# Peptides against a protein of PDB entry 5IXI, part 32

Target 1, 141 residues: chain A of PDB entry 5IXI
Amino acid sequence: TPLLDASSLEYLFAQGQYDLVKCLAPIRDPKTEQDGHDIENECLGMAVLAISHYAMMKKMQLPELPKDISYKRYIPETLNKSIRQRNLLTRMRINNVFKDFLKEFNNKTICDSSVSTHDLKVKYLATLETLTKHYGAEIFE

## One batch from the design tools (peptide; aimed at target 1 Q34 M46 F101)

Design b2_p22_6 (made by RFdiffusion4)
Pose (drawn by RFdiffusion4):
Structure b2_p22_6 (pose): chain A 132 residues (1-60, 70-141), chain P 22 residues (1-22)
Amino acid sequence: TPLLDASSLEYLFAQGQYDLVKCLAPIRDPKTEQDGHDIENECLGMAVLAISHYAMMKKMSYKRYIPETLNKSIRQRNLLTRMRINNVFKDFLKEFNNKTICDSSVSTHDLKVKYLATLETLTKHYGAEIFE
Amino acid sequence: TAMEGLDKWFEEANEYANEEFS
């Protein structure tokens, strides 16, 4: 018997997206430059998940689906790099919706689950309350 | 499983992005 029902899961998914974007769920610190880039890549993956879920739900830019801090960080880079980030994101999104959804038979439930499960490891102290 | 497929996709997507940004 699971902890959450569909309603709580949908609400938690929406709250999780809100936390990730507004940085109430701050992304974990990088161990290395490489780890940092990997974190940014995971954030693009999270944006793909959020958009894919939205499109799936209605039966059908990454900027509004990533932490604002990374957005401000990306806005500081040269234009070619930003075009590159856009292309990489588009490729991710296309590849995910054209192949992975079908191949791995990804439902909306699995998607929200992976999203939140990813929040548990992508962000600092998710679901915890720290008092000073 | 779907979860394993998603994990694989994240790994592959990370490798692709690292190559593109190298």

Design b2_p22_6_s1 (made by RFdiffusion4, then SolubleMPNN; from b2_p22_6, 16 letters changed)
Fold by OpenDDE base, seed 3:
Structure b2_p22_6_s1 (fold): chain B 141 residues (1-141), chain A 22 residues (1-22)
Amino acid sequence: as target 1 above (141 residues)
Amino acid sequence: SSLEGLDEFLKKMTEKSKKAMS
Protein backbone atom coordinates (compact mmCIF):
# COMPACT_ATOMS: atom_id res chain seq x y z
CA THR B 1 0.00 0.00 0.00
CA PRO B 2 1.23 3.50 -0.75
CA LEU B 3 0.26 4.58 2.76
CA LEU B 4 2.84 2.38 4.50
CA ASP B 5 6.60 2.47 4.17
CA ALA B 6 8.66 -0.72 4.19
CA SER B 7 9.55 -0.56 7.89
CA SER B 8 5.95 -0.01 8.96
CA LEU B 9 4.77 -2.86 6.78
CA GLU B 10 7.41 -5.19 8.21
CA TYR B 11 6.38 -4.35 11.75
CA LEU B 12 2.66 -4.78 11.09
CA PHE B 13 3.24 -8.08 9.31
CA ALA B 14 5.26 -9.51 12.19
CA GLN B 15 2.81 -8.30 14.81
CA GLY B 16 -0.14 -9.50 12.76
CA GLN B 17 1.22 -13.04 12.62
CA TYR B 18 1.72 -13.07 16.37
CA ASP B 19 -1.72 -11.66 17.07
CA LEU B 20 -3.44 -14.17 14.79
CA VAL B 21 -1.68 -17.24 16.21
CA LYS B 22 -2.04 -16.16 19.84
CA CYS B 23 -5.69 -15.22 19.26
CA LEU B 24 -5.04 -11.66 20.40
CA ALA B 25 -6.76 -10.78 17.15
CA PRO B 26 -9.56 -13.35 17.35
CA ILE B 27 -11.08 -14.69 14.17
CA ARG B 28 -14.60 -13.56 13.38
CA ASP B 29 -17.61 -15.58 14.49
CA PRO B 30 -19.05 -17.83 11.81
CA LYS B 31 -22.55 -16.93 10.63
CA THR B 32 -23.23 -20.41 9.21
CA GLU B 33 -21.57 -23.81 9.05
CA GLN B 34 -20.23 -23.01 5.60
CA ASP B 35 -18.92 -19.68 6.88
CA GLY B 36 -17.01 -21.62 9.51
CA HIS B 37 -15.41 -23.72 6.79
CA ASP B 38 -14.49 -20.59 4.87
CA ILE B 39 -12.84 -19.13 7.96
CA GLU B 40 -10.74 -22.27 8.42
CA ASN B 41 -9.73 -22.17 4.76
CA GLU B 42 -8.70 -18.55 5.10
CA CYS B 43 -6.57 -19.43 8.12
CA LEU B 44 -4.83 -22.20 6.19
CA GLY B 45 -4.26 -19.73 3.37
CA MET B 46 -2.67 -17.35 5.84
CA ALA B 47 -0.30 -20.14 6.85
CA VAL B 48 0.75 -20.60 3.23
CA LEU B 49 1.49 -16.88 2.94
CA ALA B 50 3.49 -16.85 6.17
CA ILE B 51 5.53 -19.94 5.31
CA SER B 52 6.19 -18.73 1.78
CA HIS B 53 7.35 -15.38 3.11
CA TYR B 54 9.67 -17.13 5.54
CA ALA B 55 11.10 -19.31 2.78
CA MET B 56 11.72 -16.30 0.55
CA MET B 57 13.45 -14.39 3.32
CA LYS B 58 15.71 -17.37 3.99
CA LYS B 59 16.21 -17.95 0.24
CA MET B 60 14.96 -21.50 0.65
CA GLN B 61 13.34 -23.50 -2.12
CA LEU B 62 10.52 -25.95 -1.46
CA PRO B 63 12.78 -29.02 -1.61
CA GLU B 64 14.88 -27.43 1.13
CA LEU B 65 11.93 -27.07 3.48
CA PRO B 66 11.40 -29.81 6.06
CA LYS B 67 9.22 -32.63 4.78
CA ASP B 68 7.07 -32.31 7.88
CA ILE B 69 6.42 -28.60 7.47
CA SER B 70 2.96 -27.81 8.76
CA TYR B 71 0.40 -25.10 9.32
CA LYS B 72 0.34 -25.79 13.07
CA ARG B 73 2.42 -22.80 14.14
CA TYR B 74 0.88 -20.42 11.62
CA ILE B 75 -2.84 -20.65 12.42
CA PRO B 76 -4.86 -19.55 15.46
CA GLU B 77 -4.17 -21.77 18.46
CA THR B 78 -7.91 -22.32 18.89
CA LEU B 79 -8.20 -23.67 15.35
CA ASN B 80 -5.13 -25.85 15.81
CA LYS B 81 -6.69 -27.41 18.90
CA SER B 82 -9.93 -27.98 17.00
CA ILE B 83 -8.13 -29.76 14.16
CA ARG B 84 -6.24 -31.98 16.61
CA GLN B 85 -9.58 -33.22 17.94
CA ARG B 86 -10.63 -34.49 14.52
CA ASN B 87 -10.04 -38.07 13.41
CA LEU B 88 -6.84 -39.25 11.75
CA LEU B 89 -8.23 -39.41 8.22
CA THR B 90 -9.53 -35.86 8.42
CA ARG B 91 -6.22 -34.58 9.75
CA MET B 92 -4.36 -36.41 6.99
CA ARG B 93 -6.60 -34.82 4.38
CA ILE B 94 -6.04 -31.33 5.79
CA ASN B 95 -2.30 -31.90 5.80
CA ASN B 96 -2.25 -33.20 2.23
CA VAL B 97 -4.38 -30.38 0.86
CA PHE B 98 -2.24 -27.84 2.67
CA LYS B 99 1.01 -29.27 1.34
CA ASP B 100 -0.39 -29.39 -2.18
CA PHE B 101 -1.49 -25.78 -1.96
CA LEU B 102 1.85 -24.67 -0.56
CA LYS B 103 3.65 -26.40 -3.42
CA GLU B 104 1.30 -25.01 -6.05
CA PHE B 105 1.44 -21.52 -4.60
CA ASN B 106 5.22 -21.47 -4.60
CA ASN B 107 5.52 -22.90 -8.10
CA LYS B 108 2.98 -20.55 -9.66
CA THR B 109 3.87 -17.34 -7.84
CA ILE B 110 7.15 -17.27 -5.93
CA CYS B 111 9.22 -19.43 -8.27
CA ASP B 112 7.98 -17.36 -11.20
CA SER B 113 9.39 -14.28 -9.47
CA SER B 114 6.04 -12.58 -9.90
CA VAL B 115 5.36 -12.17 -6.18
CA SER B 116 7.60 -10.32 -3.74
CA THR B 117 7.82 -10.46 0.03
CA HIS B 118 6.19 -7.03 -0.01
CA ASP B 119 3.20 -8.44 -1.88
CA LEU B 120 2.86 -11.29 0.62
CA LYS B 121 2.82 -8.87 3.55
CA VAL B 122 0.11 -6.75 1.93
CA LYS B 123 -2.02 -9.80 1.13
CA TYR B 124 -1.56 -11.18 4.64
CA LEU B 125 -2.58 -7.96 6.38
CA ALA B 126 -5.51 -7.35 4.05
CA THR B 127 -6.84 -10.85 4.73
CA LEU B 128 -6.19 -10.50 8.45
CA GLU B 129 -8.42 -7.43 8.55
CA THR B 130 -11.40 -9.29 7.11
CA LEU B 131 -10.71 -12.55 8.96
CA THR B 132 -10.59 -11.09 12.47
CA LYS B 133 -13.19 -9.21 14.50
CA HIS B 134 -11.68 -5.77 15.02
CA TYR B 135 -8.16 -5.82 13.61
CA GLY B 136 -6.39 -3.36 11.37
CA ALA B 137 -9.25 -1.18 10.18
CA GLU B 138 -6.91 1.80 10.16
CA ILE B 139 -4.34 0.11 7.91
CA PHE B 140 -6.39 -0.06 4.73
CA GLU B 141 -9.11 2.41 5.64
CA SER A 1 -17.67 -32.22 5.61
CA SER A 2 -15.68 -29.51 7.34
CA LEU A 3 -13.11 -29.73 4.53
CA GLU A 4 -15.62 -29.38 1.71
CA GLY A 5 -14.42 -26.85 -0.82
CA LEU A 6 -11.01 -26.38 0.77
CA ASP A 7 -9.03 -27.36 -2.31
CA GLU A 8 -11.24 -25.27 -4.58
CA PHE A 9 -11.02 -22.30 -2.23
CA LEU A 10 -7.25 -22.46 -2.06
CA LYS A 11 -7.02 -22.82 -5.82
CA LYS A 12 -9.23 -19.79 -6.29
CA MET A 13 -7.24 -17.77 -3.78
CA THR A 14 -4.01 -18.63 -5.55
CA GLU A 15 -5.32 -17.35 -8.87
CA LYS A 16 -6.83 -14.29 -7.24
CA SER A 17 -3.54 -13.50 -5.57
CA LYS A 18 -1.63 -13.84 -8.83
CA LYS A 19 -3.94 -11.39 -10.55
CA ALA A 20 -3.84 -8.96 -7.66
CA MET A 21 -0.05 -8.90 -7.66
CA SER A 22 0.35 -8.60 -11.45
Scores: peptide ipSAE 0.094, ipTM 0.674, DockQ to the pose 0.076
OpenDDE base, seeds 1, 2, 4, 5: peptide ipSAE 0.081, 0.092, 0.054, 0.061; ipTM 0.665, 0.665, 0.653, 0.656

Design b2_p22_6_s2 (made by RFdiffusion4, then SolubleMPNN; from b2_p22_6, 12 letters changed)
Fold by OpenDDE base, seed 3:
Structure b2_p22_6_s2 (fold): chain B 141 residues (1-141), chain A 22 residues (1-22)
Amino acid sequence: as target 1 above (141 residues)
Amino acid sequence: SSLEGLDDFFKKATEKANKAMS
């Protein structure tokens, strides 16, 4: 596994977020319906990581975030469009899953003070490599 | 390590999410 310095990691993290959202690093094709759900939940996890990283950088906590905080700007645009086409009940369920995910993660980061922005960037990039088709083979082995 | 803790957390969280959406 290549050793990345702080500046390289910061760059790759920023670029990775952009590539995921803009679908320049497209998510992998689902093999089954359940695999599709797994991919979507991984994307929600990516949103949680990105939002939490942002909050930590701004020294904000979950109660200080806007009440309408959403995954929409932190997931692939294609997935966001797909979710918008689903019925209200399904969209509500997805939103609840995301909000619970974010809340639990914030509780963990508050309780586990050892979690740093560095850790979030590494986790984000490692997940991005497995989530997308061809991304990041040179970053993690 | 902190990374191992994050991996474990996300594994459990995604399993919980999968169950909630099933």
Scores: peptide ipSAE 0.418, ipTM 0.890, DockQ to the pose 0.682
OpenDDE base, seeds 1, 2, 4, 5: peptide ipSAE 0.408, 0.413, 0.413, 0.410; ipTM 0.889, 0.890, 0.890, 0.889

Design b2_p22_6_s3 (made by RFdiffusion4, then SolubleMPNN; from b2_p22_6, 13 letters changed)
Fold by OpenDDE base, seed 4:
Structure b2_p22_6_s3 (fold): chain B 141 residues (1-141), chain A 22 residues (1-22)
Amino acid sequence: as target 1 above (141 residues)
Amino acid sequence: SPLDGLDEFLKKAKKKANEAFS
């Protein structure tokens, strides 16, 4: 927004990632079982945004990133623990979906469009506001 | 806008991810 300069946005983005992962900004309670799934999907999206931002800042393409890259460091720890408790087949499915998600995002959005690191930070923080219980009102009011 | 395209992508991805979490 016009209210945030580049340095402020960078700071808020970094802090927001930390708060989400460490559950200092806890994700909202699901209203239904399907809402719970939607929340988990949002978290995968957040991980894609964060990883893509990292890659762009390092001027790296996805093939240049470690092949063992995963969502684990970029989603709420509570969700990560929940996923670990699911059976192997489910975890494999989640991993595959995420990898496909990340690949498609990189190819069709990062490489083929004018999306910038600025855009990713804005989208991340905006999503964080809707995903968490109390976070973000002061950022995008 | 680029952000609109991002939103559309995320919506599609969420639908695909449903089976993974179910």
Scores: peptide ipSAE 0.101, ipTM 0.719, DockQ to the pose 0.613
OpenDDE base, seeds 1, 2, 3, 5: peptide ipSAE 0.050, 0.061, 0.063, 0.058; ipTM 0.673, 0.681, 0.683, 0.674; seed 2 fails the geometry check

Design b2_p22_6_s4 (made by RFdiffusion4, then SolubleMPNN; from b2_p22_6, 7 letters changed)
Fold by OpenDDE base, seed 2:
Structure b2_p22_6_s4 (fold): chain B 141 residues (1-141), chain A 22 residues (1-22)
Amino acid sequence: as target 1 above (141 residues)
Amino acid sequence: SALEGLDKFFEEATKKANEAFS
């Protein structure tokens, strides 16, 4: 695993977010229905990481974030389109899961001073490598 | 470590969220 300096990590984190959302780094194909659900949940996790990183950088607490904070702008556009086609109950469940995920992550991790923005960037990029088809093999080996 | 904690958290959160997309 190559050592990345702060500037390189910042660049890769920003580029990785862009690549995930714009589907330039497409998510892996599911092998089963359950695998598909796992992939979608991992995408929600990526949104939690991105939002939490943003909040930490802006020195904002979770209650200071917009009330309508959503995963929609932080997940692959293709997945976002897919979710929009699902029924209301399913969309409500997804939103509730995301809200709980974000809140729990904040309470158990972000409020813990042991977790830094550096850690979030590393986790994001590492997850991106496993979540997508061909991304990031040269970064984390 | 912090990264290990993040890994465990995400693993557990994923398990709890399995029903959301059904």
Scores: peptide ipSAE 0.239, ipTM 0.819, DockQ to the pose 0.586
OpenDDE base, seeds 1, 3, 4, 5: peptide ipSAE 0.234, 0.239, 0.233, 0.234; ipTM 0.808, 0.818, 0.809, 0.808

Design b2_p22_7 (made by RFdiffusion4)
Pose (drawn by RFdiffusion4):
Structure b2_p22_7 (pose): chain A 132 residues (1-60, 70-141), chain P 22 residues (1-22)
Amino acid sequence: TPLLDASSLEYLFAQGQYDLVKCLAPIRDPKTEQDGHDIENECLGMAVLAISHYAMMKKMSYKRYIPETLNKSIRQRNLLTRMRINNVFKDFLKEFNNKTICDSSVSTHDLKVKYLATLETLTKHYGAEIFE
Amino acid sequence: NSSFEESWNELLEKYSTKLNES
């Protein structure tokens, strides 16, 4: 018997997206430059998940689906790199919706689950309350 | 969804490499 029902899961998914974007769920610190880039890439993956879920729900840019801090960070880079980030994101989104949804038979439930499960490891102290 | 987890990790690795070519 699971902890959450569909309603709570949907609400938690929406809240999780809100927390990730508004940085109430701050992304974890990088151990290395490479780890940092990997984190940014996971964030692009999270944006793909959020958009894919939205499109799936209605039976059909990454900027609004990533932490604002990474957005400000990306806005500081040269234009070619931004075009590059856009291309990589588009490839990710296309490959995910064209192949992975079908191949791995990914439902909306699995998607929200992966998203939140990824929040548990992508962000600092998710679901915890720290008092000073 | 174990298949999703596996595919997801592969995509992350693939697109992390591409992103680092910036």

Design b2_p22_7_s1 (made by RFdiffusion4, then SolubleMPNN; from b2_p22_7, 12 letters changed)
Fold by OpenDDE base, seed 4:
Structure b2_p22_7_s1 (fold): chain B 141 residues (1-141), chain A 22 residues (1-22)
Amino acid sequence: as target 1 above (141 residues)
Amino acid sequence: NSSFDKDYEELHKKYTEELLKS
């Protein structure tokens, strides 16, 4: 993969998050129902990465994060709207699974000094590039 | 960071499968 300087990577990461959430970089159309689920799961994973990056930048541990931390501000607005239309049990399950995912990722990965914010940004942008239709910032292939 | 990638993918797979149970 190409090497980017820290400033460029920081900029691209911030812009990428904004573009994803605001659907300026729309996610690709699902080929099947299962593909749709895969896309959603990738978005939720990206939310874990984004939140973890935020926590690391603020030097916060998971218990210090807002108790009601959610994926809602870290996924495409279109996907968020879609999830809101699902039944209560489904939404509860998504919330619970996401929180468990975030918790375990934080406890077993983020607390490791070998994992850096750089790693999170690279993984985020790489996932974003494969997930979106026409994202302009092509960095990792 | 290969260790990071491995850990993330394992967790992502684990919780993706959990979501698919519904």
Scores: peptide ipSAE 0.483, ipTM 0.890, DockQ to the pose 0.694
OpenDDE base, seeds 1, 2, 3, 5: peptide ipSAE 0.479, 0.461, 0.465, 0.459; ipTM 0.889, 0.884, 0.886, 0.883

Design b2_p22_7_s2 (made by RFdiffusion4, then SolubleMPNN; from b2_p22_7, 12 letters changed)
Fold by OpenDDE base, seed 2:
Structure b2_p22_7_s2 (fold): chain B 141 residues (1-141), chain A 22 residues (1-22)
Amino acid sequence: as target 1 above (141 residues)
Amino acid sequence: NESFDKAYAELHKKYTKKLLEM
């Protein structure tokens, strides 16, 4: 595994987010229904990482983020469309669980300074590799 | 960062379980 300098990592992280959301790096095909749920959960986790990274870079706490902050802008567009087709109660529950996840993640890992933006980028890209069909092979293969 | 990986994994597991319960 080649070592990435800070600038390269920053570039790859930005490009990776764009590729995931725009489905330029398509997520792998689910083998089962449960696998599909696992893939969705990984995407939501990556959204937590991305939002937390954004907050850290802007030196903002969670209450300072826009009230409409959600996973929608940080997951594949295809997945976002799928979630929008689900009933209102399900969508509300997903939103609530996600917000709680984001809050606890930030309280336990970000606020105590145990996690850096570097750590978030590495975790994001590593997860992206496992989630997508062929993306990131040159980094972690 | 092993501590971060562990913490993230635990939280991810916790809240994905909540998603499955709905």
Scores: peptide ipSAE 0.500, ipTM 0.904, DockQ to the pose 0.655
OpenDDE base, seeds 1, 3, 4, 5: peptide ipSAE 0.499, 0.499, 0.500, 0.499; ipTM 0.903, 0.903, 0.903, 0.903

Design b2_p22_7_s3 (made by RFdiffusion4, then SolubleMPNN; from b2_p22_7, 13 letters changed)
Fold by OpenDDE base, seed 1:
Structure b2_p22_7_s3 (fold): chain B 141 residues (1-141), chain A 22 residues (1-22)
Amino acid sequence: as target 1 above (141 residues)
Amino acid sequence: NPKFDQAYEELHKKYSEKLLQM
C-alpha cells in the first residue's frame, strides 16, 4: 500500500466524507434485510468517527458539543431520507442510541491521549472502503 | 492502532445490537 503523508490523509478523509454524504461513493447494495441493517449501522458508526474527529480537531470537550448533535449531516443523504420516513418513535430511538454511542466513544477517544485524529481518519477510510462500491481500492490494496 | 480498532469494534457491536432491538 502507498504511504500517505498527513496532508494527503487529511484530504482523503475530507473527500471521503463528502463522497459518502453526497452519495458520490454510493453504499453497496444490501444482500439481505440484516445486511441492510449492518450497512446503516456502519454509516452511523462513521458519523460517530467524523463527529469525534471534528471535536478533537477543535479541542472540544463533551459539554461543549451541541446538545442536539445529529448524525443527519454525516450519513448518506439517501439513508437520511429513509430514516426521516420512519415513524417518530423509531426516529427517537435511533437518535437516543446514536447519542449514547457518541458519548461513550468520545469518553474513550477525546479523553484518551492514546487515540489520535490519525487513528480516526484511517478507521473512517477503511470503513468507507468496505461500505462503498470500489472506493479506495488503490489506497488499501 | 490495534487497541483502538478493537475498542471501536466492540463499541460498534454493542450499539449495533441496540439498534437491531428496536
Scores: peptide ipSAE 0.582, ipTM 0.927, DockQ to the pose 0.621
OpenDDE base, seeds 2, 3, 4, 5: peptide ipSAE 0.579, 0.578, 0.577, 0.578; ipTM 0.926, 0.926, 0.926, 0.926

Design b2_p22_7_s4 (made by RFdiffusion4, then SolubleMPNN; from b2_p22_7, 10 letters changed)
Fold by OpenDDE base, seed 3:
Structure b2_p22_7_s4 (fold): chain B 141 residues (1-141), chain A 22 residues (1-22)
Amino acid sequence: as target 1 above (141 residues)
Amino acid sequence: NSSFDESYEKLHKKYTQKLLQS
């Protein structure tokens, strides 16, 4: 658990999302093809966390979320553009896997009363720190 | 918390594998 007060954590979570999506906190360069896939998958995971956090804050159940909810607005814009250029089957696969991930995460993890928005923010920021160059270094010192 | 972290990592791993098997 990072040594941050609630207000600082809230701020950093919001700023971190913005910086990731806008590529102001650029993701690290992949060392291998597999590393590149890992980075993308971590981004998709963070999208699940961010969307779930949003749903919790809005007191919305997963079925109540907009039907067009997607990872697209929750991942780096560069990655989003890259995915858009992939073939239809690949994009459909990514979308389906993501939706299934989001669904299972909410049905099997978020349903646990012990999980809070605080937990989501911490996990998000911790993941962000591992993906970006020097970002969050002070947060987890 | 640890329980949440473990649960998330388990699911993340599961769906990561699903993406990679294409």
Scores: peptide ipSAE 0.616, ipTM 0.922, DockQ to the pose 0.708
OpenDDE base, seeds 1, 2, 4, 5: peptide ipSAE 0.615, 0.614, 0.615, 0.615; ipTM 0.922, 0.922, 0.922, 0.922

Design b2_p22_8 (made by RFdiffusion4)
Pose (drawn by RFdiffusion4):
Structure b2_p22_8 (pose): chain A 132 residues (1-60, 70-141), chain P 22 residues (1-22)
Amino acid sequence: TPLLDASSLEYLFAQGQYDLVKCLAPIRDPKTEQDGHDIENECLGMAVLAISHYAMMKKMSYKRYIPETLNKSIRQRNLLTRMRINNVFKDFLKEFNNKTICDSSVSTHDLKVKYLATLETLTKHYGAEIFE
Amino acid sequence: ASDDSYFSHAKAVFDKFISDFH
């Protein structure tokens, strides 16, 4: 018997997206530059998941689906790199919706689950309360 | 060099990221 029902899961998913974007769920610190880049890439993956879920729900830009801190960080880079981030994101989104949804038979439930399960490892102290 | 590193791993990181769906 699971802890959450569909309603709580949907609400938690929406809250999780809110936390990720507004940085109430701050992304974990990088161990290396490479780990940092990997974290940014996971954030693009999270944006793909959010958008794919939205489109799936209604039966049908990454900027509004990533932490604002990374957004401000990306806005500081040269234009070619930003075009490159856009192209990589588009490729991820296309490849995910065209192949992975079908191949791995990804439902909306699995998607929200992966999203939140990813929040548990992508961000600092998710679900915990720290008092000073 | 930093941009190259970022983008050279982007695909692998994404594939790894979505691997839990398999």

Design b2_p22_8_s1 (made by RFdiffusion4, then SolubleMPNN; from b2_p22_8, 15 letters changed)
Fold by OpenDDE base, seed 5:
Structure b2_p22_8_s1 (fold): chain B 141 residues (1-141), chain A 22 residues (1-22)
Amino acid sequence: as target 1 above (141 residues)
Amino acid sequence: SDDELWFSQARETLKRFFSSFY
């Protein structure tokens, strides 16, 4: 559980996003093929959190976001490079899965204001702790 | 297919990922 005030949480959330994307906080090594898939899927989830947080901070609804919104800038660069190497159909389907879930998340939680920016930051940082190597030891109790 | 399995797993993973918000 997090032990952070609002200012500290804001700082760590911003830094955490940067560290994840730039692989300064590298994602953990997969133990199995299934584990690898889970890691990739959770990274897509992290992108949904980051985009949703951005939209809320800018007071924008999902339809107001650019149509070319993508996970690419919100996932680890290493994963992005891996996805780019896959065939076109696979890349299209990954994009569809992401877009569908982003829409679903927005409709079910963001639009009705049941989720706050605080909640998104907490979830993001908590996931970083389990998703990456040696991250978050000083953040949570 | 392998891709179909992967994408079905993706949907389930994401569902679990955000279950705490619903």
Scores: peptide ipSAE 0.405, ipTM 0.869, DockQ to the pose 0.627
OpenDDE base, seeds 1, 2, 3, 4: peptide ipSAE 0.337, 0.400, 0.394, 0.367; ipTM 0.844, 0.866, 0.865, 0.851

Design b2_p22_8_s2 (made by RFdiffusion4, then SolubleMPNN; from b2_p22_8, 12 letters changed)
Fold by OpenDDE base, seed 3:
Structure b2_p22_8_s2 (fold): chain B 141 residues (1-141), chain A 22 residues (1-22)
Amino acid sequence: as target 1 above (141 residues)
Amino acid sequence: KDDDLWFSNAKKVLKRFFSSFY
């Protein structure tokens, strides 16, 4: 993997978020049902990274975040639409899983200053490479 | 149920996902 300078990393992180959400970098096809579940969970993880990065940049703590914070704007639109078609209980459970993990992640990593915005960007982009079909072929080789 | 499998693995996947941060 190539070394990215700070400016390039910032640009790629911003573009990567856009590409993931707008499905310009489509998520890979699942190899199995379990793989499909893993992909969706990783997308929720990507949302946690994106939101945490946003919060850190704005110097906001978790309790200061809007109460209606959600993964919806931070995951692929196709996945978001798919989730919206699922039954209410499933959607509630997904939301609970997301919020619980967001809380855990922030409490254990962000609040303890063990993770920087740089780390979040790197993890985000690295995950994009594996999560999407052909993303980063020119960047990560 | 497929949903049960999804949720049962979610915590494990997310933990693995962020293992580099812990």
Scores: peptide ipSAE 0.207, ipTM 0.780, DockQ to the pose 0.722
OpenDDE base, seeds 1, 2, 4, 5: peptide ipSAE 0.201, 0.203, 0.198, 0.201; ipTM 0.776, 0.778, 0.774, 0.774

Design b2_p22_8_s3 (made by RFdiffusion4, then SolubleMPNN; from b2_p22_8, 12 letters changed)
Fold by OpenDDE base, seed 2:
Structure b2_p22_8_s3 (fold): chain B 141 residues (1-141), chain A 22 residues (1-22)
Amino acid sequence: as target 1 above (141 residues)
Amino acid sequence: SSDELFFSQARKVLEKFFSSFY
């Protein structure tokens, strides 16, 4: 795989976030119902990465984030619309799971300074490649 | 029960997702 310098990585990370949310890099088609759930969970994981990166760049601790912090603007818009159509209990549980893992991730990685913004960008782009249909083809062809 | 199973599986997937950082 090609090596990316810091400036290139920053650019690709920003563009990748935009492409995922705006569905310009569409998520892959699920092979089964369970696969669909796994894809959704990966998207939630991507949101954790994006929010954590944002917090680190702004030098903010997790409690300093807005009270209504959510995955909604960090996941594909199509998925966000789908989640909004689900019943209240399901949405509440999704929110709780997301917030729990956001807290856990920050406690175990960010607060311990074991993960850098560089690491988050690399993980984000690597996951984006496998999560979406054709992302990265222009780089690896 | 079906919802509980779903979210239990979701937690496992997310744990796997973050495992590379731990």
Scores: peptide ipSAE 0.276, ipTM 0.821, DockQ to the pose 0.592
OpenDDE base, seeds 1, 3, 4, 5: peptide ipSAE 0.271, 0.273, 0.158, 0.140; ipTM 0.819, 0.820, 0.714, 0.709

Design b2_p22_8_s4 (made by RFdiffusion4, then SolubleMPNN; from b2_p22_8, 11 letters changed)
Fold by OpenDDE base, seed 3:
Structure b2_p22_8_s4 (fold): chain B 141 residues (1-141), chain A 22 residues (1-22)
Amino acid sequence: as target 1 above (141 residues)
Amino acid sequence: SSDELFFSRAKEVLKKFFSSFY
């Protein structure tokens, strides 16, 4: 666990989100085909974390979130573009996967307040270290 | 790559991903 004060953590979390989405912190090269799909799924996980953090900060419950909430703005733009090129059925299925896990995560953790915004930020940044190329080397040294 | 591999791995990957919260 990184030893960061609250303000630094908040900054790094915000910057990390930006870096991931804008591909300033590019995702790592997959070692295998399976690894590539694992990376994509972890990106969806990152979206769940980001959205959950947003909801918690806004004191919004899952049902109160916009019905059109999506992973699209919370994943690497390159991945988003790739997904958009896939057929409609695949895109629908990806969306369902995302929504299912957003709901699951929310029900299992957010609703019972077992997870804090702090926890989400830490998990997000820790994942960035493993998900992207050379990210977090200084933070987690 | 196959999209089916993506979907088949999704549940497992995300389960592991969120395991620290459960």
Scores: peptide ipSAE 0.476, ipTM 0.907, DockQ to the pose 0.647
OpenDDE base, seeds 1, 2, 4, 5: peptide ipSAE 0.473, 0.472, 0.476, 0.470; ipTM 0.907, 0.907, 0.907, 0.905

## One batch from the design tools (peptide; aimed at target 1 E42)

Design b2_p23_1 (made by RFdiffusion4)
Pose (drawn by RFdiffusion4):
Structure b2_p23_1 (pose): chain A 132 residues (1-60, 70-141), chain P 23 residues (1-23)
Amino acid sequence: TPLLDASSLEYLFAQGQYDLVKCLAPIRDPKTEQDGHDIENECLGMAVLAISHYAMMKKMSYKRYIPETLNKSIRQRNLLTRMRINNVFKDFLKEFNNKTICDSSVSTHDLKVKYLATLETLTKHYGAEIFE
Amino acid sequence: TALEGIDEFFETATEKANEAFAS
């Protein structure tokens, strides 16, 4: 018997997206530059998940689906790199919706689950309350 | 499982993205 029902899961998914974007769920610190880039790449993956879920739900830019801090960080890079981030994101999104949804038979439930499960490891102290 | 498939996608996508960003 699971902890959450569909309603709580949908609400938690929406809250999780809110936390990730507004940085109430701050992304974890990088151990290395490579780890940092990997984190940014996971964030693009999270944006793909959020958009894919939205499109899936209605039966049908990454900027509004990633932490604002990374957005400000990306806005500081040269234009070619931004075009590159856009292209990489588009490729992710296309590949995910064209192949992975079908191949791995990804439902909306699995998607929200992976999103939140990813928040548990992508961000600092998710679901915890720290008092000073 | 579906979650494992998404993980494999992310790993592959990250590898390709790291190569694209290092070019």

Design b2_p23_1_s1 (made by RFdiffusion4, then SolubleMPNN; from b2_p23_1, 13 letters changed)
Fold by OpenDDE base, seed 2:
Structure b2_p23_1_s1 (fold): chain B 141 residues (1-141), chain A 23 residues (1-23)
Amino acid sequence: as target 1 above (141 residues)
Amino acid sequence: SALDGIDEFMKKMKEKSREELSK
């Protein structure tokens, strides 16, 4: 595995976010219904990582983030469209769960384990590789 | 490690989300 310097990691992280959201790196096909739910949760997790990274880079605390902070622009567009088609109660639950997870991640995981922006980028790209079809194969082959 | 903490969080998130959305 080639070593990634800081500049390369920054570039790949930015490109990876774009590729995921724009579905240029499509998510893998679910093997079961439960697998489909797991994939969706992984996408929501990716949103948590991306938002947390953004907040850290801007030196913003969670209360300083917009009240309408959402996963919508940080997940695949296809998944976003799918969620929008679900009933109101389901959408509310997803949103509430996401907000709680974002809060927990920033107040506990980041603080307790001293997670850095570097760690977030590494985890994001690593997850992206397993979540999407053949992403990163050229780099890690 | 920091990465282990992230992994654990992701795992917990999946479990909690599954539980919450199954209600």
Scores: peptide ipSAE 0.311, ipTM 0.833, DockQ to the pose 0.879
OpenDDE base, seeds 1, 3, 4, 5: peptide ipSAE 0.309, 0.307, 0.306, 0.307; ipTM 0.834, 0.831, 0.831, 0.832

Design b2_p23_1_s2 (made by RFdiffusion4, then SolubleMPNN; from b2_p23_1, 12 letters changed)
Fold by OpenDDE base, seed 4:
Structure b2_p23_1_s2 (fold): chain B 141 residues (1-141), chain A 23 residues (1-23)
Amino acid sequence: as target 1 above (141 residues)
Amino acid sequence: SALDGIDEFLKEMTKKANKELSE
């Protein structure tokens, strides 16, 4: 894995978020229905990473985050549109799953101060490369 | 490592999500 300075990593992380959300780096096509579910859940995980990074940078704890914070601005717009077309019950379940993701990640990782913003950037970019079809960052082997 | 912990977390949560959304 190439060594990146802090400024380069910050840039790549910001650009990666933009590319994912705006579908400039489209997510890979599912091979099966279960694969599709895995992809969606992985996107929710990406949202957790992004939000956690934001919170850490702003020195905010989870309870201090807006109560209406959601995955909507942190996942591919195509996926967001797809979710909005699903029935209310399904959307509620997705919201609950996401809230659980964020809560558990905060409780087991962030609150323990074992994860840095650097770690979040690295994980985000690494996942982005495997999640998307042809993402050109190619930071990790 | 911290990265390993994140990977394991995401894997675990994915399983939980799959269970919840498949019911």
Scores: peptide ipSAE 0.224, ipTM 0.794, DockQ to the pose 0.729
OpenDDE base, seeds 1, 2, 3, 5: peptide ipSAE 0.102, 0.221, 0.219, 0.218; ipTM 0.640, 0.792, 0.790, 0.790; seed 1 fails the geometry check

